# Ledger of designs, part 137: peptides against a protein of PDB entry 3NZW

Target 1, 212 residues: chain A of PDB entry 3NZW
Amino acid sequence: TTTLAFRFQGGIIVAVDSRATAGNWVASQTVKKVIEINPFLLGTMAGGAADCQFWETWLGSQCRLHELREKERISVAAASKILSNLVYQYKGAGLSMGTMICGYTRKEGPTIYYVDSDGTRLKGDIFCVGSGQTFAYGVLDSNYKWDLSVEDALYLGKRSILAAAHRDAYSGGSVNLYHVTEDGWIYHGNHDVGELFWKVKEEEGSFNNVIG
Target 2, 222 residues: chain B of PDB entry 3NZW
Amino acid sequence: QFNPYGDNGGTILGIAGEDFAVLAGDTRNITDYSINSRYEPKVFDCGDNIVMSANGFAADGDALVKRFKNSVKWYHFDHNDKKLSINSAARNIQHLLYGKRFFPYYVHTIIAGLDEDGKGAVYSFDPVGSYEREQCRAGGAAASLIMPFLDNQVNFKNQYEPGTNGKVKKPLKYLSVEEVIKLVRDSFTSATERHIQVGDGLEILIVTKDGVRKEFYELKRD

## One batch from the design tools (peptide; made by RFdiffusion4, then SolubleMPNN)

Design b2_p20_1_s2 (from b2_p20_1, 10 letters changed)
Fold by OpenDDE base, seed 2:
Structure b2_p20_1_s2 (fold): chain B 212 residues (1-212), chain C 222 residues (1-222), chain A 20 residues (1-20)
Amino acid sequence: as target 1 above (212 residues)
Amino acid sequence: as target 2 above (222 residues)
Amino acid sequence: MVLEGARGGAVHAVGSAFST
């Protein structure tokens, strides 16, 4: 798995691959590793698919309950804290989760929290999570600037996942791309790695380790 | 070391069509190298046009299916005989599976039916309840033999339009029920040839708007 | 006991879990 999220002047970019594995077996190439909690809040999944899918869906329910009770959207801080508290209660039980809670509230602005099954909860501007994270960081860190245009930021997110898909055997399938703004998240499509690779290679003159 | 789980072998396969879905399974039940039964159905009509199979450890599979059937019953009681949608069924099954997260049902679960738009739907589950809607899925002993075939023949993976120098992919299209049945039969006959835990019989449940139809085919009994 | 088949990695249970 490779997931990433980063803040920039235009909001948040979230990009994830779609491969699931069971050992050496590619279980799926089409996994949705982004959970749309609400129109303004996303969760990403790395680690155990069931753990992430179950608890982030549960988180969605908790977020909705908050909205019903408090008559306002839950903050990204609070949403991530709910999840963090939950997984911490299961510490040592064997949950496997590496998640990012990404969203926008008027109170917080664009916000990213990293939450994992070890109980770590971190607020930050840039996170890559998964077995391919270092590959993604290599591209992302090299090109990241706060002042990126939305177009460039979207491309950078997509390109970083592509790099990870290329080098990490456990990442691949497609890139699912999101842009989170004050108006909510916008889905920017599913980009098949096979097609995307050749397109990027041609356009950039990159990936010269592959003869085509 | 005590192992609470067994492996009863077998293979299951789901394929979604445009307005139908198919869930198939062999009828062989084994333990180690011994055939326990040559006809032990593992694909079930659960009502509300939902068919289900949980393949792996048969005791767990049967338990899960029974619990789901019971869940369907209670759903009707609690919601004025409302039909359980396939997506709601999938969510329910997730909870059944994840409820035993720390002592899982040792099964690969597939359900098939029609979505609320009347389109074919197949959902697959891991032992602990992650699930995904897919056009096709193989599960069980010969899943590794069948799934690549389905990728090629259902999703047209690695197929290109002739004369395009590999630049134009074969377009996705729905398969007819007859085509799907052929693929299922070919999958299981092929799997039977290469896997000792697959064989004896093939039971196919076809879900349409008109209900669930069953077909049975003999497989090799060696 | 490690459960094989789970998506996204090994689950500390008997069986298979998918790993992402």
Scores: peptide ipSAE 0.156, ipTM 0.809, DockQ to the pose 0.127; fails the geometry check
Fold by OpenDDE base, seed 4:
Structure b2_p20_1_s2 (fold): chain B 212 residues (1-212), chain C 222 residues (1-222), chain A 20 residues (1-20)
Amino acid sequence: as target 1 above (212 residues)
Amino acid sequence: as target 2 above (222 residues)
Amino acid sequence: MVLEGARGGAVHAVGSAFST
């Protein structure tokens, strides 16, 4: 898995691959590793698919309950804290989760929290999570600027996942791309790695380690 | 080290069409290298036009299917006989599976039916309840033999339009029920040749708007 | 015990979940 999220002047970019594996077996090439918690919050999945899918869906229910009780949308901080508190109760039980909770509230602005099954909860501007995270960081860190245009930011997210998909055997399939703004998240499509790789190679003159 | 699980072998396969879905399974039940039964159905009509199979450890599979059938019953009681949708069924099954997260059902679960728009739907589950909707999925002993074939023949992976030098993919299209049945039969006959835990019989449940139909075919009895 | 077949890796008690 390779997931990433980063803050920039235009909000948040979230990009993820779609490969699931069971050992050496490619279980799926089409896993949705972004859980749409609500129209304003995204959760990412790394680690155990069931753990992430189950608890992030549960989180969605908790967020909805918050809205019903408090008559306002839940903050990213509060949403991530709910999840963090939950997984902490299961600490040592063997949950496997590396998640990012991403959203844009008027109060907080664009906000990303990393939450994992070890009980870690971190607020930050840039996170890459998964077995391919180091490959993604290599591209992302080299090109990241706060002042990126939305177009450039989307491309950077997509390109970083592509790099990871190329080098990490456990990442691949497609890139799912999201842009998060104050008005909510916008889905920017599913990009098959097989097609995207050759397109990027041609346009950039990159990936010269592959002949084609 | 004590192993609480058995493995009863077998293979299951789901394929969604445009206005139908199929869920198929062989009828062989095996322990180690001993055939327990040559006809033990593992694909079930659960009501509300939902068919289900949980393949792997048969005791766990049977338990899970029974629990789901019971869930359907209670859903009707609680909601004035409202039909359980396939997506809601999938969510329910996730909870059944994840409820045993720390002592999982040792099964690969597939359900098939029609979605709320009348389109064929197949949902697949891992042992602990992750799920996704797919056009096709193989599970069980010979899944590794069949799934690549389905990728090629259902999803047209690695197929291109002739004369395009690999630049134009074969377009996705729904398969007819007849085509799907052919693929299912070919899948299981092929799997039977290469896997000792697959064989004896093939039972196919076809879900349409008119209900569930069953078909049976003999497989190699080796 | 890790159960094979789960998406996302080893479940501590039994199953290999699918790894994402």
Scores: peptide ipSAE 0.084, ipTM 0.791, DockQ to the pose 0.116; fails the geometry check
Fold by OpenDDE base, seed 3:
Structure b2_p20_1_s2 (fold): chain B 212 residues (1-212), chain C 222 residues (1-222), chain A 20 residues (1-20)
Amino acid sequence: as target 1 above (212 residues)
Amino acid sequence: as target 2 above (222 residues)
Amino acid sequence: MVLEGARGGAVHAVGSAFST
């Protein structure tokens, strides 16, 4: 798995691969590793698919309950804290989760929290999570700027996942791309890694280790 | 070392069509190298036009299916006989599986039916309740033999338009029920030849707007 | 005991799932 999220002047970019594995077996090439918690909140999945899918869906229910009780949208900080508190209760039980909770509220602005099954909760501007995270960071860190245009930021997210998909055997399938703004998240499509690779190689003159 | 699980072999396969879905399974039940039964159905009509199979450890599979059938019953009681949708069924099954997260049902679960738009739907589950809607899925002992075949024949993976030098992929299209049945039969006959835990009989449940139809075919009994 | 078939990790019979 490779997931990433980063803040920039235009909001948040979230990009993820879609490969699921069970050992050496490719279980799926079409996994949705972004869970749409609500129109303003996204959760990402790395680790155990069931753990992430189950608890992030549960988180969505908790967020809805908050909205009903408090008559306002839940903050990204509070949503991530709910998840963090939950996984902490299961510490040592063997949950496997590396998640990012991404959202945009008027009070917080664009916000990203990292939450994992070890009980770690971190606020930050840039996170890559999964077995391919180091490959994604290599591309992302080299090209990241706060002042990126939305178009350039979307491309950078997509390109970083592609790099990870190329080098990490546990990442691949397709790139799912999201842009989060104050008005909510926008889905920017599913990009097959096979097609994307050749396109990027041709346009950039990159991936020269592969002889086309 | 404590091992509470058995493995009863078998294989299951789901394929979604445009306005139908198919869930098929062999009828062989085996322990180690001993055939327990040549006809033990593992694909079930659960009501509300939902068919289900949980393949792996048969005791766990049977328990899960029974629990789901009960869930359907209670859903009707609690919601004035409202039909359970396939997506809601999938969510319910997730909760059943994940409820035993720390002592899982040792099964690969597939359900098939029609979505709310009348389109064929197949959902597959891992042992702990992760689920996805897919066009096709193989599960069980011979899944590794069948799934690549389905990728090629249902999803047209690695197929290209002639004369394009591999630049244009074969377009996706729905298969007819007759084409799907042929693929299912070919899949199981092939799997039976190469896997000892697959054989004896093939039971196919076809879900349409008109209900569930069942077909049976003999497989090799070796 | 590791249960085969879990997506994104190995699930043990008792309480532990490891990420892949």
Scores: peptide ipSAE 0.128, ipTM 0.799, DockQ to the pose 0.111; fails the geometry check
Fold by OpenDDE base, seed 1:
Structure b2_p20_1_s2 (fold): chain B 212 residues (1-212), chain C 222 residues (1-222), chain A 20 residues (1-20)
Amino acid sequence: as target 1 above (212 residues)
Amino acid sequence: as target 2 above (222 residues)
Amino acid sequence: MVLEGARGGAVHAVGSAFST
C-alpha cells in the first residue's frame, strides 16, 4: 500500500493506490483505500483492510452522531482523536492500521492527522503511509511546495503514488485522487497505473530505467 | 500447537453480469486428501435474491451462512418485510465477520445478487470482514488458479485491440449469462485438473430479477 | 496461529495483526 496526503495553498491532496495483498498474493487491484466519512472528511487505509474499513466506517458513524448532537460538523482533530482513542484501546490486540484523517472545517482549515494502531496521532502537512511510503516521499518531498497550483498538486500526488507503485511490489493497481477544499472533497478519478505509467514516462521523459 | 481450524477445500466463484449475477461452487468437501463428500453444496440462496457462499473451514462457513440467514429474517421482522439490499447485506456480513476479528471465521465469503438499480453485484469478503464489490472473484483452494483467468476473461486484463500496438485496451463489456456460465465451467474444469480439493460437482446459482436459478454440472471425480 | 487470506496481511486467531 501507498497512501499520501499533503496540505498546500489550495487545500489537501489525497492520493492512494488500490492494490491489496495477502502475502505474495495480489488479493485485489481495485480496493478503495479512501473512506469517504462525510463530504468534508476522508480517511485513508493502510495495513489490515478489514481493520481500516471497519473502524473508519465506525468513525463515520461517530462523526455523524457528533453532528446530530452538537449541531455542528465534527472537527478533524476530534474525529482523529476518536479513532486514536479507539485503536489505543485495542493496543496489543493486533490491529494493523496506518490511517490519515483529512478534512476541512472553518475552525481548523485544511487539516491532516496521521493515526496508527500503535496509538500514534500526529498532525502534519505531509504524510505518506504504507509499504511504499518511502518511494512516495522521494518524489513528493522533491517537488512539494506550499504554493503549488491545484493542478500541480494533484499531479504531484498522483505522480508520487505512481513512483511507489513502480518500486513497491505491494502497491499498484490504480491511483485514486482526491482534492479537499473548504467546500468538501472532490474525487479526481481512478488512474490505472498501467496506463498512467506510460503516459507519465512519455510526457516527462522519466522512468528511464524502463526501456520500451 | 493447537489449531482450531479445519480446511475443507473447495472453490467458489462469483461473476456479475449486467442484469444478473452468478455464484458457483464445487460440491467436494475434503479433509486433507480424504474426500468427505462428493456432493455437499456450499452456495446457498439466502432469500431476498441474495446468494452466499463462505468457503474454507466448512464449520465456520455454515455458521456464518446461518447467522446471515437469521439476520435476513430479523431484518424482515424489524422493517416490515423490506427487501434487504445487496449492499446492506454486505455491510451486515462485514459485521458478522469482524465481530469475530480475534477468532475469525476461516472462510472466504462471496455473495451475489442485484443492486438497487437491477445490475449484477458480487461482493467478496476476507476472513475478518473487509469487503469489496467486484465484477468477479474466485475464492477457496483453487482461487489462485482461477482468479488470473477471470482477470483476463471477465475484465479483459492484458488484452488489447488488434493493430493498435498495445495502445488501446480491449473495451470492457458485460458478458451474457451463457458466456458467464461457460467461463465458470471452464474455470472449474481447469481447477479440478490441477487441484485435489476441487471436483465432483459444480453448482451454479444464477440470480436475475426473476429469482434464483440453479444449475448443476458434473466435474471430474478423481 | 496465523490465518492466511486476510487482505493487507496475516490474521492471528488470537491477536491478529494485518500489515499492508
Scores: peptide ipSAE 0.192, ipTM 0.797, DockQ to the pose 0.096; fails the geometry check

Design b2_p20_1_s3 (from b2_p20_1, 11 letters changed)
Fold by OpenDDE base, seed 2:
Structure b2_p20_1_s3 (fold): chain B 212 residues (1-212), chain C 222 residues (1-222), chain A 20 residues (1-20)
Amino acid sequence: as target 1 above (212 residues)
Amino acid sequence: as target 2 above (222 residues)
Amino acid sequence: MKIEGARGGALHRVGSAFDK
């Protein structure tokens, strides 16, 4: 798995691969590793598929309950804290989760929290999470700047996941791409890695380790 | 050391069509190298036009299916005989599976039916309740033999239009029920040839708007 | 309790980085 999120002048980019594995077996190439909690809040999945899917869906329910009770959307800080508190209660039980909670509130603006099953909760501007995270960081950190255009930021997110999919055996399938703004998240499509790789290679003249 | 899990072998697969879905399973039940039964059905009509199989450790599979059937019953009681949708069924099964997260059902679960738009639907689950809607899925002992075949023949993976120099993929299209049945039969006959835990019989449940139909075919008994 | 080894019966993972 490779997931990433980063803040920039235009909001948040979230990009993830779609491969699930069971050991050396590719269980799926089409897993949705972004959970749309609400129109303004996303969760990402790395680690155990069921753990992430179950608890982030549960988180969605908690966020909805908050909205109903408080008549306002939950903050990204609070949403991430709920999840963090939950996984902390299960500390030592064997949950496997590496998640990012990404969203927008008027109070916080665009916000990213990293939450994992070790109980770590971090706010930050850039996170790559998963077995391919270092590959993604290699591309992302090399090209990241706050002043990226939305177009360039979207491309950078997509390109970083592609790099990870290329090098990490546990990442692949497709890139799911999101842009989070003050108006909520926008889905920017599913990009098959097989097609995307050749397109990027041709357009950039990159990936010269592969002969076309 | 005591191992609470067994492995009863077998294989299942689901394929979604445009307005139908198929869930199929062999009828062999084994332990180690011994055939316990040559006809032990593992694909079930659960009502509300939902078919289900939980393949792996049969005791766990049976327990899960029974719990789901009971869940369907209670759903009707609690919601004025409302039909349980396939997506709601999938969510329910997730909770059944994840409820035993720390002592999982040792099964690969597949359900099939029609979605609320009348389109074929197949959902697959890992042992602890991660689930995904897919066009096709193989599970069980011979899943590794069948799934690549389904990738190629249902999802047309690695197929390109002739004369396009590999630039134009074969377009996705729904398969007819007859085509799906052929693929299912070919899958299981092939799997039976190469896997000792698969064989004896093939039971296919076909879900349409008109209900669930069952078909049975003999497989090799060796 | 961990379930290991069975293709189709193993836990699905979306990355190995958090395996314990």
Scores: peptide ipSAE 0.166, ipTM 0.804, DockQ to the pose 0.092
Fold by OpenDDE base, seed 4:
Order: C-alpha cells, then structure tokens, then sequence
Structure b2_p20_1_s3 (fold): chain B 212 residues (1-212), chain C 222 residues (1-222), chain A 20 residues (1-20)
C-alpha cells in the first residue's frame, strides 16, 4: 500500500493505490483505500484491510453521531482523536492500522492527522503511509511546494503514488485521487497504473529503466 | 501445538451479471487427503434473494452461515419484514466476521444477489471482515487457479481489440447467464484436474429477480 | 490471531510500513 496526503495553498491532496495482498497473492487491484466519512472528511487505509475498513467505518458513525448531538460537523482534530483513542484501547491486541484523517472545517481549515495502531497521532502538512511510502516521499519531497496549483498538486499526488506502484510490489492497481477544499472533497478519478505509467513515461521521458 | 482450525478444501466462485448473479461451489469435503463427502453443499440460499458461501474450515463456515441466516430472520422481526439488501447483508457479515477478529472464522466468504437497482452483485470477504463488491471472485483451494482466468474472461484483462497494436482495450460488457454458466463449469472442471481438494460435484445458484435457481453438474470423482 | 496460507484464510493487507 501507498497512501499520501499533503496540504498546499489550494487545500489537501489525497492519493492512494488500490492493491490488496495476502502474502505474495494479489487479493485485489480495486480496493477503496479512502473512506468518505462525510463530504468534508476522508480517512485513508494502510495495514490490515479489515482493521482499517471496520474502524474507519465505525469512525464515520461516531462522526455522524457528533453532528446529530452537537448540530455541527465534527472537527478533524476530534475525529482523529476518536480513532486514536479507540486504537489505543486495543494497543497490544494486534490491530494493524496506518491512517490519515483529512478534512476541512471552518474552525481548523484544511487539516491532516496521521493515526496509527501504535497510538501515534500527529498533525502535519505532508504524510506518506504504507509499504511504498519511501518511494512516494522521494517524488513528493522533491517537487512539493506550498504554492502548487491545484492541477500541479493533483499531478504530484498521482505521480508520487505511481512511483511507489512502480517500485513497491505491494502497491499498484490504480490511483484514487482526491482534492479537499472548503467546499468538501472532490473525487478526481481512478487512474489505472498500467495506463498511467506509459502515459507518464511518454510525456515526461521518465522511467527509462523500462523499455517500451 | 494445538491447531483449532481444520481445512476442508473446496472452491467457490461468484460472478455478477447485469440482472443476475451466480454463486457456485464444488461439493467435495476433504480433510488432508481423505474425502469426507462427495456431496456436501456449501452454497446456501439465505433468503431475501441472497446466496452465501463461506469456504475453508467447514465448521466455521457453517457457523457463519447459520448466524447470518439468523440475522436475516431477526432483521425481518425488527423491521416489519423488510427485505435485507445485499449491501446491508455485506455490512452485517462484516460485523459477524470482525466480531471474531482475534479468533477469526477460517473462511473466505462470498455472497451474491441483486443490488437495489436490480443489478447483479457479488461481495467477497477476508476472514476478518474486509469486504469488496466485485464482478467476480474465486475463493478456496483453487482460487489461485481460477481467479486469473476470471480476470481474463469476465473483466477482459489483457485483452485488446484486434488490429489496434494493443492500444485499445477490449470493452467491458456484461455476460449472459449462459456464458457465465459456461465459465463456471470450465473453471471447476479445470480446477478439478489440478487440485485434489476440488471435485465430485458442482452446485450453482443463480439469483434473478424471480428468485434463486439451482443447477447441479457432476465433476470428476478422483 | 493471524491466519495465513490456507484457502481464503489469509488476511488482506493494504500496507506493511507506517514509520515516520
């Protein structure tokens, strides 16, 4: 798995691959590693598929309950804290989760929290999470600027996942791409890695280690 | 050391069509190299036009299916006989599986039915409740033999329009029920040839708007 | 309990590294 999220002048970019594995077996190439918690809040999945899917869906329910009780959308800080508190209660039980809670509230603006099953909760501007994270960071860190255009930021997110998909055997399938703004998240499509690779190679003149 | 799990072999396969879905399974039940039964059905009609199979350790599979059937019953009691939708069934099964997260059901679960728009639906689950809706899924002993075939024949992976130099992918289309049945039969006959835990009989449950139909075919008994 | 190797018994993974 490779997931990433970063803040920039235009909000948040979230990009994830779609491969699930069971050992050397490719279990799926089409896994949705983004949970759409509400129109303004996303969760990403890395680690155990069931752990992430179950608890992030549960988190969605908790966020909805918050809205019903408090008559306002939950903050990204509070949503991430709910998840963090939950996984901390299971510390040592063997949960495997690496998640980013990404969203926008009027109070916070665009916000990213990293939460993992070790009990870590971090606020930050840039995170890559998963077995391919270092490959993604290599591209992302080399090209990241706060002042990226939305178009360039979307491309950078997509391109970083592509790099990870190329080098990490546990990442691949497709890139799911999101842009989070003050108006909520916008889905920017599913990009098959096979097609995307050749397109990028041709347009950039990159990936010269592969002969077409 | 003690192993609480058995492995009863077998293989299951789900394929979704446009207005139907199919869930098939062989009828062989085996332990190690000993055939326990040549006809032990593992695909079940659970009501509300939902068919289910949980393949792997048969004791766990049977327990899970019974729990789900009971869940359907209680859903009717609690919600004025409302039909359980396939997506809600999938969510319920996730909770059944994840409820045993730390001592999982040792099974690969597949359900099939129609979604709320009348489209064929197949959902597959890992042992602890991760699930995904797919057009097709193989599970069990011969899943690794069948799934690549389904990728090619249902989802047309690695197929291109002739004369396009690989530039144009074969377009996706729904398969007819007859085509799906052919693929299922070919899958299981092929799997039976190469896997000792697959054989004896093939039971196919076909879900349409008119209900669940069953078909049975003989497989090799070796 | 982790289950690996058997038919439908392997847990699906969507990542193996989380370190920062």
Amino acid sequence: as target 1 above (212 residues)
Amino acid sequence: as target 2 above (222 residues)
Amino acid sequence: MKIEGARGGALHRVGSAFDK
Scores: peptide ipSAE 0.199, ipTM 0.804, DockQ to the pose 0.083; fails the geometry check
Fold by OpenDDE base, seed 1:
Structure b2_p20_1_s3 (fold): chain B 212 residues (1-212), chain C 222 residues (1-222), chain A 20 residues (1-20)
Amino acid sequence: as target 1 above (212 residues)
Amino acid sequence: as target 2 above (222 residues)
Amino acid sequence: MKIEGARGGALHRVGSAFDK
């Protein structure tokens, strides 16, 4: 798995691969590693598929309850804290989760929290999470700047996942791409790695380690 | 050390069509290399046009299916005989599976039916309740033999239009029920040849708007 | 018995970074 999220002047980019594995078996190439918690919040999946899918869906319910009770959308800080508190209660029980909770509220602006099953909760501008994270960071860190256009930011997110999909055997399938703004998240499509790789190689003149 | 799990082998396969879905399973039940039964159905009509199979450890599979069937009954009681949608069924099954997250059901679960738009639907689950809607899925002992075949024949993976130098993918299209049945039969006959835990019989449940139809075919008995 | 293997009935993972 490779997931990433980063803040920039235009909000948040979230990009993820779609491969699931069971050991050396490719269980799926089409896993939805972004959980659409609600129209304003995204959660990402790394680690155990069921753990992430179950608890981030649960988180959505908690966020909805907050909205109903408080008559206000939950903050990204509070949403991530709910999840963090939950997984911390299960610390040592064997949950496997590396998640990013991404959203945009008026009071917080664009906000990303990293939450994992070890109980770590971090706010930050850039996170890559999963077995391919270091490959994604290699591309992302080299090209990141706050002043990216939305177009460039989307491409950078997509391109970083592509790099990870290329090098990490546990990552692949497709890139799912999201842009998060004050108005909520916008889905920017599913990009098959097989097609995307050759397109990017041709257009950039990159991936010269591969003959094509 | 005590092992709470058995493995009863077998294989299951789901394929969604445009306005139908198929869930098939062999009827062999085995422990290690000893055949317990040559006809032990593992694909079930659960009502509301939902068919289900939980393949792996038969005791766990049977327990899960029974729990789901009961869930369907209670859903009707609590919601004025409202039909349980396939997506809601999938969510319910997730909770059944994840409820035993720390002592999982040792099964690969597949359900098939029609979505609320009347389109064929197949959902597959890992042992702890991760689930996905897919066009096709194989589960069980010979899943690794069948799934690549389904990738190629249902989703047309690695197929290209002739004369395009591999630049144009074969277009996706729905398969007819007849074509799906052929693929299912070919899958199981092939799997039977290469896996000792698959064989004896093939039971296919076909879900359409008119209900669930069952078909049975003999497989090799060696 | 561990729930392992490539039968499709093993636990699905979306990365190895958090493996035990």
Scores: peptide ipSAE 0.176, ipTM 0.794, DockQ to the pose 0.092
Fold by OpenDDE base, seed 3:
Structure b2_p20_1_s3 (fold): chain B 212 residues (1-212), chain C 222 residues (1-222), chain A 20 residues (1-20)
Amino acid sequence: as target 1 above (212 residues)
Amino acid sequence: as target 2 above (222 residues)
Amino acid sequence: MKIEGARGGALHRVGSAFDK
């Protein structure tokens, strides 16, 4: 798995691959590793598929309950804290989760929290999470600027996941791409890695380690 | 080391069509190298036009299916006989599986039915309840033999239009029920030849708007 | 029998969780 999220002048980019594995077996190439918690809040999945899917869905329910009780959307800080508190209660039980909670509130603006099953909760501007994270960072860190255009930021997110899909055997399938703004998240499509790779190679003149 | 699980072999396969879905399974039940039964059905009509199979350790599979059937029953009691949708069934099964997260059911679960738009639907689950909707899925002993075949024949993976030099992919299209049944039969016939835990009989449940139909075919008994 | 992440079967993985 490779997931990433980063803040920039235009909001948040979230990009993820779609491969699931069971050992050496490719279980799926079409997994949705972004959980749409609400129109303004996303969760990402790395680690155990069931752990992430179950608890992030549960988180969605908790977020909705907050909205009903408080008559206000939950903050990204509070949503991430709920998840963090939960996984901390299960510390040592064997949960495997590496998640990003990404969203927008009027109070916070665009916000990203990293939450994992070790009990770590971090606020930040840039995170890559998963077995391919180092490959994604290699591309992302080399090209990241706060002042990226939305178009360039979307491409950078997509391109970083592609790099990870190329090098990490546990990442691949497709790139799912999101842009989060003050108006909520926008889905920017599913990009098959097989097609995307050749397109990018041709357009950039990159991936010269592969002969077409 | 204590092992509370067995493996009863077998294979299951789900394929969604445009307005139908199919869930098939062989009828062989085995322990190690000994055939326990040549006809032990593992694909079940659970009501509300939902068919289910949980393949792997048969005791766990049977328990899970029974729990789900009971869940359907209680859903009707609690919601004035409302039909359980396939997506809600999938969520329910996730909770059944994940409820045993730390002592899982040793099964690969597949359900099939129609979505709320009348389109064929197949959902597959890992042992602890991760799930997704797919066009096709193989599970069980011969899943590794069948799934690549389904990728090629249902999803047309690695197929291109002739004369395009691999530049134009074969377009996706729905398969007819007859085409799907043929693929299922070919899949299980082939799997039976190459896997000792698959054989004896093939039971296919076909879900349409008119209900669940069953078909049975003999497989090799070796 | 392969046990991934928990006892009872091969679990689906979406990679591994790593520290930042």
Scores: peptide ipSAE 0.163, ipTM 0.804, DockQ to the pose 0.084; fails the geometry check

